# Ledger of designs, part 218: peptides against a protein of PDB entry 5EIB

Target 1, 366 residues: chain A of PDB entry 5EIB
Amino acid sequence: VDLEPGTMDSVRSGPFGQIFRPDNFVFGQSGAGNNWAKGHYTEGAELVDSVLDVVRKESESCDCLQGFQLTHSLGGGTGSGMGTLLISKIREEYPDRIMNTFSVMPSPKVSDTVVEPYNATLSVHQLVENTDETYCIDNEALYDICFRTLKLTTPTYGDLNHLVSATMSGVTTCLRFPGQLNADLRKLAVNMVPFPRLHFFMPGFAPLTSRGSQQYRALTVPELTQQMFDSKNMMAACDPRHGRYLTVAAIFRGRMSMKEVDEQMLNVQNKNSSYFVEWIPNNVKTAVCDIPPRGLKMSATFIGNSTAIQELFKRISEQFTAMFRRKAFLHWYTGEGMDEMEFTEAESNMNDLVSEYQQYQDATAD
Target 2, 366 residues: chain A of PDB entry 5EIB as posed
Amino acid sequence: VDLEPGTMDSVRSGPFGQIFRPDNFVFGQSGAGNNWAKGHYTEGAELVDSVLDVVRKESESCDCLQGFQLTHSLGGGTGSGMGTLLISKIREEYPDRIMNTFSVMPSPKVSDTVVEPYNATLSVHQLVENTDETYSIDNEALYDICFRTLKLTTPTYGDLNHLVSATMSGVTTCLRFPGQLNADLRKLAVNMVPFPRLHFFMPGFAPLTSRGSQQYRALTVPELTQQMFDSKNMMAACDPRHGRYLTVAAIFRGRMSMKEVDEQMLNVQNKNSSYFVEWIPNNVKTAVCDIPPRGLKMSATFIGNSTAIQELFKRISEQFTAMFRRKAFLHWYTGEGMDEMEFTEAESNMNDLVSEYQQYQDATAD

## One batch from the design tools (peptide; made by RFdiffusion4, then SolubleMPNN)

Design b2_p22_1_s4 (from b2_p22_1, 13 letters changed)
Fold by OpenDDE base, seed 5:
Structure b2_p22_1_s4 (fold): chain B 366 residues (1-366), chain A 22 residues (1-22)
Amino acid sequence: as target 1 above (366 residues)
Amino acid sequence: RPPVIRSALLDEQLAKLAELLA
């Protein structure tokens, strides 16, 4: 789905364009112009019913519908505005199904779109209320991984999207292969989300290796485990050491010893015990899938629900506040039928979310 | 660098933002 036809043409002409049904391509002509309100109230609102018709058709074809997965950006107008409208409409029609998102967070290092803080804040407000689980894929973190870890001097969208695809493949492993931990979206939510509003995850993928170091890197369970828990390996620009893990899932892929995985996972928890909440028993879950990713002997994917995610929301909030206090560009949103109060409500809800994460960070076992 | 979506509109927005932040 896109409000721009050119994106759909690019997908259709791409190497995997044929995997999608032609009738499942829903697109507009006008685009959202990087405006959340245009995506949510005008251009997106005109298109949403056509998307819902496709969603209904595909849902009816499912033997056992678990839920929905949306991949979108929060910095643009389509992914943010129309994406959150679609989430709301799907939630209204399917209130008993899981809503999962892969939400790409904006970064000034990646995009010069000035209104991204507005689009992101307005989106987060919707995600807090209408999603059950959200993978926070932060363009800030992706850029830093590309630059620092992968040693790419000039990271491209292709490089960032490669990390996104690896992460998405990793976190969906348990859904795609039978007999795994978190084999369905509901089990994932039950294991990962102890509090309904605190459903924002920090993903990570290992191995991440620069081209120059690939030949010298052993792929071992200890190395995967160590890299997976490294703050520099998080796909969200948060330091887990500044917070506490509420829950963690680790998904190993490839032929490896379950015993070795369990030993390394126990060791990393013990070494990092101060970074876990003590009042959630068995809050680290581990899965092993014998099928490796293509081109790798083994991998590990990390899913963390950490109170450190508040750093991401604080960054967005600070940028939002700096613009909103000056009423910068508000007329572009209000001109699309949006109320200025929705900005204040979105800011308030995001600040409340930050406060909730901080409360659970500071909570001790009685 | 990832292609900065430089619209003439974005440059104008950035200029206005710079003026507001100055």
Scores: peptide ipSAE 0.019, ipTM 0.495, DockQ to the pose 0.014
Fold by OpenDDE base, seed 2:
Structure b2_p22_1_s4 (fold): chain B 366 residues (1-366), chain A 22 residues (1-22)
Amino acid sequence: as target 1 above (366 residues)
Amino acid sequence: RPPVIRSALLDEQLAKLAELLA
């Protein structure tokens, strides 16, 4: 789904364009112009019914519908505005199904779009209320990984999207292969989300290796485990050391010893015990899938529910507040039928979320 | 042109956008 036809043509002409049914390409002509309000109230609202018709058709064809997965950007107008409209409409029609998102967070390091803080804040407000699980994929973190870890001098969107795809493949491993931990979306939510609003995850992937170092790197369970818990491997731009993990899932892929995995996972938890909440028992889950990802002997994917994720929301909130106090660009949103009150409500809800994370960070076992 | 990833401060971004909208 896109409000721009050119993106759909790119997907259709791409190496995997044939995996999608032609009728499942729903697109607009005008785009959202990086405006959440165009995505949510005007251009996106005109297209949403056509998307819902496709969603219904595909849902009816499912033998066992667990829920929905949306991949979208929060910085743009389409992914943010129309994406959150779709989430709302799908939630209304399928209230008993899991809503899962891969939400790409904007960064000033990656985009020249000034209104991204508005689009992101308005989107986060919707995600807090209407999703069960949200993987926070921060373009800042992706850029930093590409530059610092992968040693890419000029990271491209292709490089960032490669990390996103690897991460998405990792976190969905348990859903795609039988006999795994978190074999369904609901079970994942039960294991990862101790409180309904605290459903924002920090994904991470290992191995991340520069092209020049690939030949010298041994892929071992200890190295994967160490890298997976390294703050530099988080796909969200927050430091887990500044917060506490509420829950963690680790998904190992490839031929490895389950005993070795368990030993290394225990070791990393013990070494990092100060970064876990003490009042959630068994808050680290480990899965091993014998099937490696394509092109790797083994990998590990991290899913963290950490109170440190508040750093991401604080960053967006600070940027939002700086713009909103000046009423910068508000006329573009209000001109599409939005009220300024919706901005203040969205800001308030995001600040409440930050406060909730802080409360649970500071909570001690009595 | 590939979007040039330029980290601009908010004020620089606002200034550039003002120039684009003028």
Scores: peptide ipSAE 0.018, ipTM 0.490, DockQ to the pose 0.013
Fold by OpenDDE base, seed 3:
Structure b2_p22_1_s4 (fold): chain B 366 residues (1-366), chain A 22 residues (1-22)
Amino acid sequence: as target 1 above (366 residues)
Amino acid sequence: RPPVIRSALLDEQLAKLAELLA
């Protein structure tokens, strides 16, 4: 789905265009122009019904519909505005189904789009209310991984999207292969989300290795475990050491000893015990899938629900507040039928979310 | 300032994906 036609033609003509049904390509003509309100109230609102018709058709064709997965950016207008409109409409029609998102957070290091803080704040407001689980994929973190870890001198969107795709493949492993842990979207939510509003995850993927170092790196369970819990490996731009993990899931892929995995997972928990809440017992879950990802002997994917994620929301809130106090660019949103009050509501809800994370960070076992 | 990530053309991204899935 896109508000621009050219993206659909590129996907359709691409090497994987044939894996998608032609009738499932829904697109507009005008784009959102990086405006959330165009995505949500005008251009996106004109297209949403045609998307919902496709969603219904595909849902009816499912033997067992678990829920929905959306991949979108929060900095743009289409992914943010239309994406959140679509989430809202799907939630209304399928209130008993899981809503999962892969939400790409904007960063000034990656994009010079001035209104991204507005689009992100307005999107987060919708995600808090209408999603069950959201993987926070921060363009700032992705850039830093590409530059620092992968040693890419000039990261591209292709390089960032490669990290996203690896992560998406990793977190969906338990859904695609036989296993006990997180075998469905609802089980994942139950294991990862102790409080309904606190459903924002920091993902991570290992191994991440620069091309120049690949030939010298042995892939081992200890190395995967160590990298997976490294703050520099988080795909959300927050330091887990500044908060506490409410819940963690680790998904290992490849031929490895389950005993070795359990030992390394215990060791990393013990080493980092101060970074876990003490009042949630058994808050670390581990899965092993014998099938490695393509091109790797083994991998590990990290999913963390940490109170440190508030750093991401604080960053967005600070940028939002700096612009909103000046009423900068608001006329572009209000001109599309959006009320200025929705900015204040979105800001308030995001600040409340930050406060909630802080409260649970400071909570002690009674 | 870290260099702004240039948008790779979608075609280049898809080509890289094809190489990875090949």
Scores: peptide ipSAE 0.007, ipTM 0.393, DockQ to the pose 0.015
Fold by OpenDDE base, seed 1:
Structure b2_p22_1_s4 (fold): chain B 366 residues (1-366), chain A 22 residues (1-22)
Amino acid sequence: as target 1 above (366 residues)
Amino acid sequence: RPPVIRSALLDEQLAKLAELLA
């Protein structure tokens, strides 16, 4: 789905374009112009019913509908505005299904879109209320991985998207292969989300592999375990050492000893015990899938629900506040039918979310 | 920096931001 036809044509003409049904390509003509309000109230609102018709048709064809997975950006207008509209409409129609998102967070290092803080804040406001689980994929973190870790002098969207795809493949492993921990979206939510609003995940991947160098050194289970807990491997621009893990899931892929995985996972938990909340027992879950990812002998994917994720939201909030105090660009949103009050509500809800994470970070076992 | 897809709106927004930040 897109409000611009060119992106859909690129997907259709791409190496995997044939995996999608032609009738499932829903697109607009006008785009959102990086405006959340165009995505949510005007251009996106005109297209949303056509998308919902496709969603209904595909849902009816499912033998067992678990829920929905949306991949979108929060900095743009379509992914942010129309994406959150679509989430809201799907939630209304399917209130008993899981809503999962892969939400790409904006970064001033990656994009020159000035209004990204508005689009992101307005989107986060919707995601807090209407999703059950959200993987925070931060373009800041992806850029830093590409530049600092992968030594790419000029990271491209292709390089960033490679990391995204590896992470998405990792976190969905348990959903795609039978007999795994968190084998369904609901079980994942139950294990990962102790509080309804605190459903924003910090993903991580090991080994970090550039698009051009799939010939990575075969990592051992200890190396994978150490890397997946390293702050430099996190796909969200927060340091887990500045917060506490509420819950963790680790997904190993490849032929390895379950015993060795359990031993290494215990060791890393013990080493990092100060970074876990003590009042959630058994808050680390581990899965092993014998099927490695393509081109790797083994991998590990990390899912963390950490109070450190507040650093990401604080960054967005600070940028939002700097613009909103000046009423910069507000007329572009209000002209699409938004009220200025909606900006204040979105800012407030995101600040409340930050405060909630801080509260649970500071909470001790009585 | 990765190529930013510039909408016609972005150039106008950047111009207005430059005026507001000057």
Scores: peptide ipSAE 0.024, ipTM 0.546, DockQ to the pose 0.014

Design b2_p22_2_s1 (from b2_p22_2, 14 letters changed)
Fold by OpenDDE base, seed 5:
Structure b2_p22_2_s1 (fold): chain B 366 residues (1-366), chain A 22 residues (1-22)
Amino acid sequence: as target 1 above (366 residues)
Amino acid sequence: MPVKARRAIEKEALEFASKLKF
């Protein structure tokens, strides 16, 4: 789905364009112009019914519909505005199904789109209410991984999207292959989301290795485990050491010893016990899938529900507040039928979410 | 980002910001 036709043409002409049904390409003509309100109230609202018709058709064709997975950007107008409109409409029609998102968080290091803090804040407000699971994929973290870890001097969108694809492939492993852990979206929610509003995940992937160092690095279970818990491997620009893990899932892929995985996962938990809440028993889950990712012998994917995710929301909130106090660009949103109060409501709800994460961070077992 | 992609984004952002009459 896009509000611009050129995106769909790029997907169709791409190496994987033929895997999608032609009738499932729904697109507008005018675009959202990086305006959430255009995506949500005008251009997106004109297109939403045609998307819902496709969603219904695909849902009816499912033997067992678990839920929906949306991939979108929160900095743009289409992914943010229309994406959250779609989430709302799907939630209304399928209230018993899981709503899962891969939400790409904006960063000033990656994009110069001035209104991204508005689009992100307005989107987060919708995601708090209408999603069950949200993977926070932060363009800042992706850029820093590409630059610092992968040693890419000038990271491209292709490089960032490669990390996104690896992460998405990793977190969906248990849904796509036989395994005991998180075999469906609902089990993932039950294991990962102890509190309904606290459903924002910090994903991570291992191995992350520069091309120059690949030949010298052994892929071992200890190295994967150590790297997966390293703050530098998080796909969200948060330091887990500044918060506490509510829940963790680790998905190993490849031929490895289950015993060795369990030993290393126990060791990393014990070593980092101060960074876990003590009042959620058995809050770390581990899965092993014998099928490695393409081109690797083994990998590990991390899913963390951490109170450190508040650093991401604080960053967005600070940027939002700096613009909103100046009433910068508000007329572009209000001109599309949006009320100025929706900005203050969205800011308030995001700040409440930050406060909730902090409260659970500071909570001790009595 | 590659200087070209950054410049394309900067250009799109500037074109957008230029349409955004403060």
Scores: peptide ipSAE 0.007, ipTM 0.358, DockQ to the pose 0.013
Fold by OpenDDE base, seed 2:
Structure b2_p22_2_s1 (fold): chain B 366 residues (1-366), chain A 22 residues (1-22)
Amino acid sequence: as target 1 above (366 residues)
Amino acid sequence: MPVKARRAIEKEALEFASKLKF
C-alpha cells in the first residue's frame, strides 16, 4: 500500500516483486507530502476502502487468521497517517485479532523532514489505542549501530533497512517455524505485554559485526547473549540501564546447546537483575530454533519491553512541543480537516504513556 | 498462502538479506 505509484513500481521491479499478487498492490496518485493529516483524513481516506477490500479477501482465505502485521514509518505521511487509519479500520472490523506493527521512529540524524515530530506524535497516539504489539524501530538507533558498531562512515537507508530486515526475520522466527515459544501473535502478546498500553518493544539483533572484524569474531552463545543485552545493540534509542525490563524474549537461531543458552540467559539476568522488575515472575522467555538465518551459523534476536522506552517518547515529545508551541506548520494539518485539539490529545496520551512506564519502573513488590 | 509458498518466499528473502552487507 502506498499513496505514491512509484513505490509500487519499485517493489514490483525488485527481487521479490513476484511474491505479491498484482491485485494486492493498492496505491494512490498524489502522495501524502509528509503530512499525517493527508494520510489520515484526505488522500489516505479515499484509498482506505480499496485496501480494506484486499484485507477482507486475504483474511477470508486464511485457515486461521491470527492477526495483522503492519510495517510503516511514523515520520512520513503515508506510513504515519494512512498506516494508522488502516490500523483503526482493521481494528474496528477485526477487534478479536492481534494488531502487530513494525513502526519506524523518525530521527533528525536520518531525515530533514521538519514535521516528523507531528507525524510521529499523532501516530503514537493511534498506536497506543489500536495496536497490541509494536516493535519500535528507531532510525536514530539504526544510524548509531551502522556508524559505531558496523563502522559505516555514511549510513544509507539501505544499511538501515538491512538491520530492519534482519530484526524482522529474527522476531518472526517463532511464527515461521513450528514448536517454538511465541508460536502465534497472541502468545507473544501474553508473554510480552503485562499491561495493555505498555506494548512497545525494543528489538535487537546479534551478531552485529563490522566487515573488518568479521574474520576475528567467533559466533558463540556467550557473545550473542552479551551483545543482545548491550545498550549499543538496541534498535530503539534508549538505554535499558535507565529503566527496567518488564518482559524479555530471546530467540536464538542455529545449532547450539540449549543448556548453554539457558546458562548464558540465566547469567545475564543475574548480572543485570537490577534492570528487571522483581514483581513479574518468569519475565524472560528463551526460544531456540535449529535453523540459522542465511549467511550466519547462529544468531540471536532480542525483544525487550522496557520502561527505558520512555526515552524515545520523551525525545519525540520534546521535538513536538518545540514546534507546536510556535504553531509551526500547523496550517498544513488544519487545512486537511484536523483540529488543534487532536495535537494536544496526542501529546497528552504520549505523556501519559511516559508516566505509566515511569510508574511501573518505580513500582516495588509489596 | 500455502506454507510451502511462504517458505519459498522466506528462503528468497533470506537469500536477498544474505547479500545485504552487515
Scores: peptide ipSAE 0.015, ipTM 0.463, DockQ to the pose 0.019
Fold by OpenDDE base, seed 4:
Structure b2_p22_2_s1 (fold): chain B 366 residues (1-366), chain A 22 residues (1-22)
Amino acid sequence: as target 1 above (366 residues)
Amino acid sequence: MPVKARRAIEKEALEFASKLKF
């Protein structure tokens, strides 16, 4: 789905374009112009019914519908505005299905789009209420990984998208291969989301490799475990040491000893015990899938529900406040049918979410 | 905020607005 045809043409003409049904390409002509309100109330609202017709048709063809997975950006107008409209409409029609998102967070290091903080804040407000599980894929973290860790002088969207694809492949491993931990979306939510609003995940991946890197370092289970818990391997620009883990899932891929994995996972928890809440028993889950990712012998994927995710929301909130206090660009949103109150409600709800994470961070066992 | 920083944001904002496909 897109409000611009050019993205869809690129997918259709791409090496994997033939895996999608032609009738499942739904697109507009005008785009959202990086405006959340165009995506949510105007251009996106005109297209949403055509998307819902496809969603219904595909849902009816499922033997067992678990839920939905949306991949979208929060900085643009289409992914943010129309994406959150779709989430709302799908939630209304399928209230008993899991809503899962891969939400790409904006960064001024990657994009010069001045209104990204508005689009992100308005989107986060919708995601808090209408999703069950949200993987926070932060363009700041992706850029920093490419620049600092991978030593890419000029990171490309191809380099960022390689990290995104590795992460998405990692977190979906249990859904794609039978007999794994979190084998369905609902089981993932039960294990990862102790409180309904606190469903924003920090994904991480090891080993980190750039696109076209032929040198796959063989990593050991101890090295994978250590890298997976390193803040430099997180796809969200948060330091886990500044918060506490509510829940963790670790997904190992490749041929390895389950015993060695369990020993290393216990060791990393014990070494980092101050960074876990003590009042959630058995809050670390581990899975091992014998099937490695393409090109690697072994990998580890991290899913963290951490109170440190508030650093990401604080960054967006600070950027939002700096613009909104000046009423910068508000006329572009209000001209599409938004009220200025919707900005203040979205900011308030995101600040409430930050306060909730802080409350659970500071909570001690009695 | 310094006037120079405000003007930089306004200029960056205007340059960006010119790239928005409304």
Scores: peptide ipSAE 0.000, ipTM 0.261, DockQ to the pose 0.013; fails the geometry check
Fold by OpenDDE base, seed 3:
Structure b2_p22_2_s1 (fold): chain B 366 residues (1-366), chain A 22 residues (1-22)
Amino acid sequence: as target 1 above (366 residues)
Amino acid sequence: MPVKARRAIEKEALEFASKLKF
């Protein structure tokens, strides 16, 4: 789905374009112009019914519909505005199904789009209310991984999207291979989301290895375990050491000893015990899939529900507030039928979410 | 990713996609 036709042609001409049904390419002509309101109330609203018709058709063709997975950006008008409109409409029609998102957070280090803080804040407001699980994929963290860890001097969107694809492949492993922990979206939600609003995850992937060091790296369970808990491997721009994990899932892929995995997972929890809440028992879940990802002998994917994710929301809120106090660019949104109150409500809800994370960070076992 | 590695993955992906029966 896009509000621009050129994206569809790029996907269709791509190496995997043939895996998608031609009728499932739904697109507009005008684009959103990086405006959430165009995505949500005008251009996106004109297209949403055509998308919903496809969603219904595909849902009816499912033997067992678990839910929906959306991949979108929060900085652009289509992914943010139309994406959140689509989430809302799907939630209204399928209230008993899981809504899962891979939400790419904007960063000034990656994009010069001035209105990204508005688009992100308005999107987060919708995601708090209408999603069950949101993987926060921060462009700032992705850039920093590419630059610092992968030793890419000039990271591209292609380099960032490679990390996103590896992460998506990792977190969906249990859904694609039967008999694993979190074998369905609902079980994942039950294990990962102790409080309904606190459903924002920091993903991580291991191994992250620079091209120059790939030949010299042995991949071991201890190394994967250490790397996936390293703050430098988090794909959300927050430090887990500044918060507490509510829940964690670790997904190992490849031929390895389950015993060794369990031992290393216990060791890393014990070493990092101060970074977990004490009042949620058995809050770390581990899965092992014998099937490695393509081109690797083994991998580990991390999913953290941590109160440190508030750092990401605080960053967006600070940027939002700095613009909103000046009423900068508001006329682009209000001209598409938005009320200025919707900005204030979105800011408030995001600040409430930050406060909720802080409350649970400071909570002790009674 | 370096252009050469990307092209290798894209080629391998195309070769894989060409074997898919729909």
Scores: peptide ipSAE 0.005, ipTM 0.372, DockQ to the pose 0.013; fails the geometry check

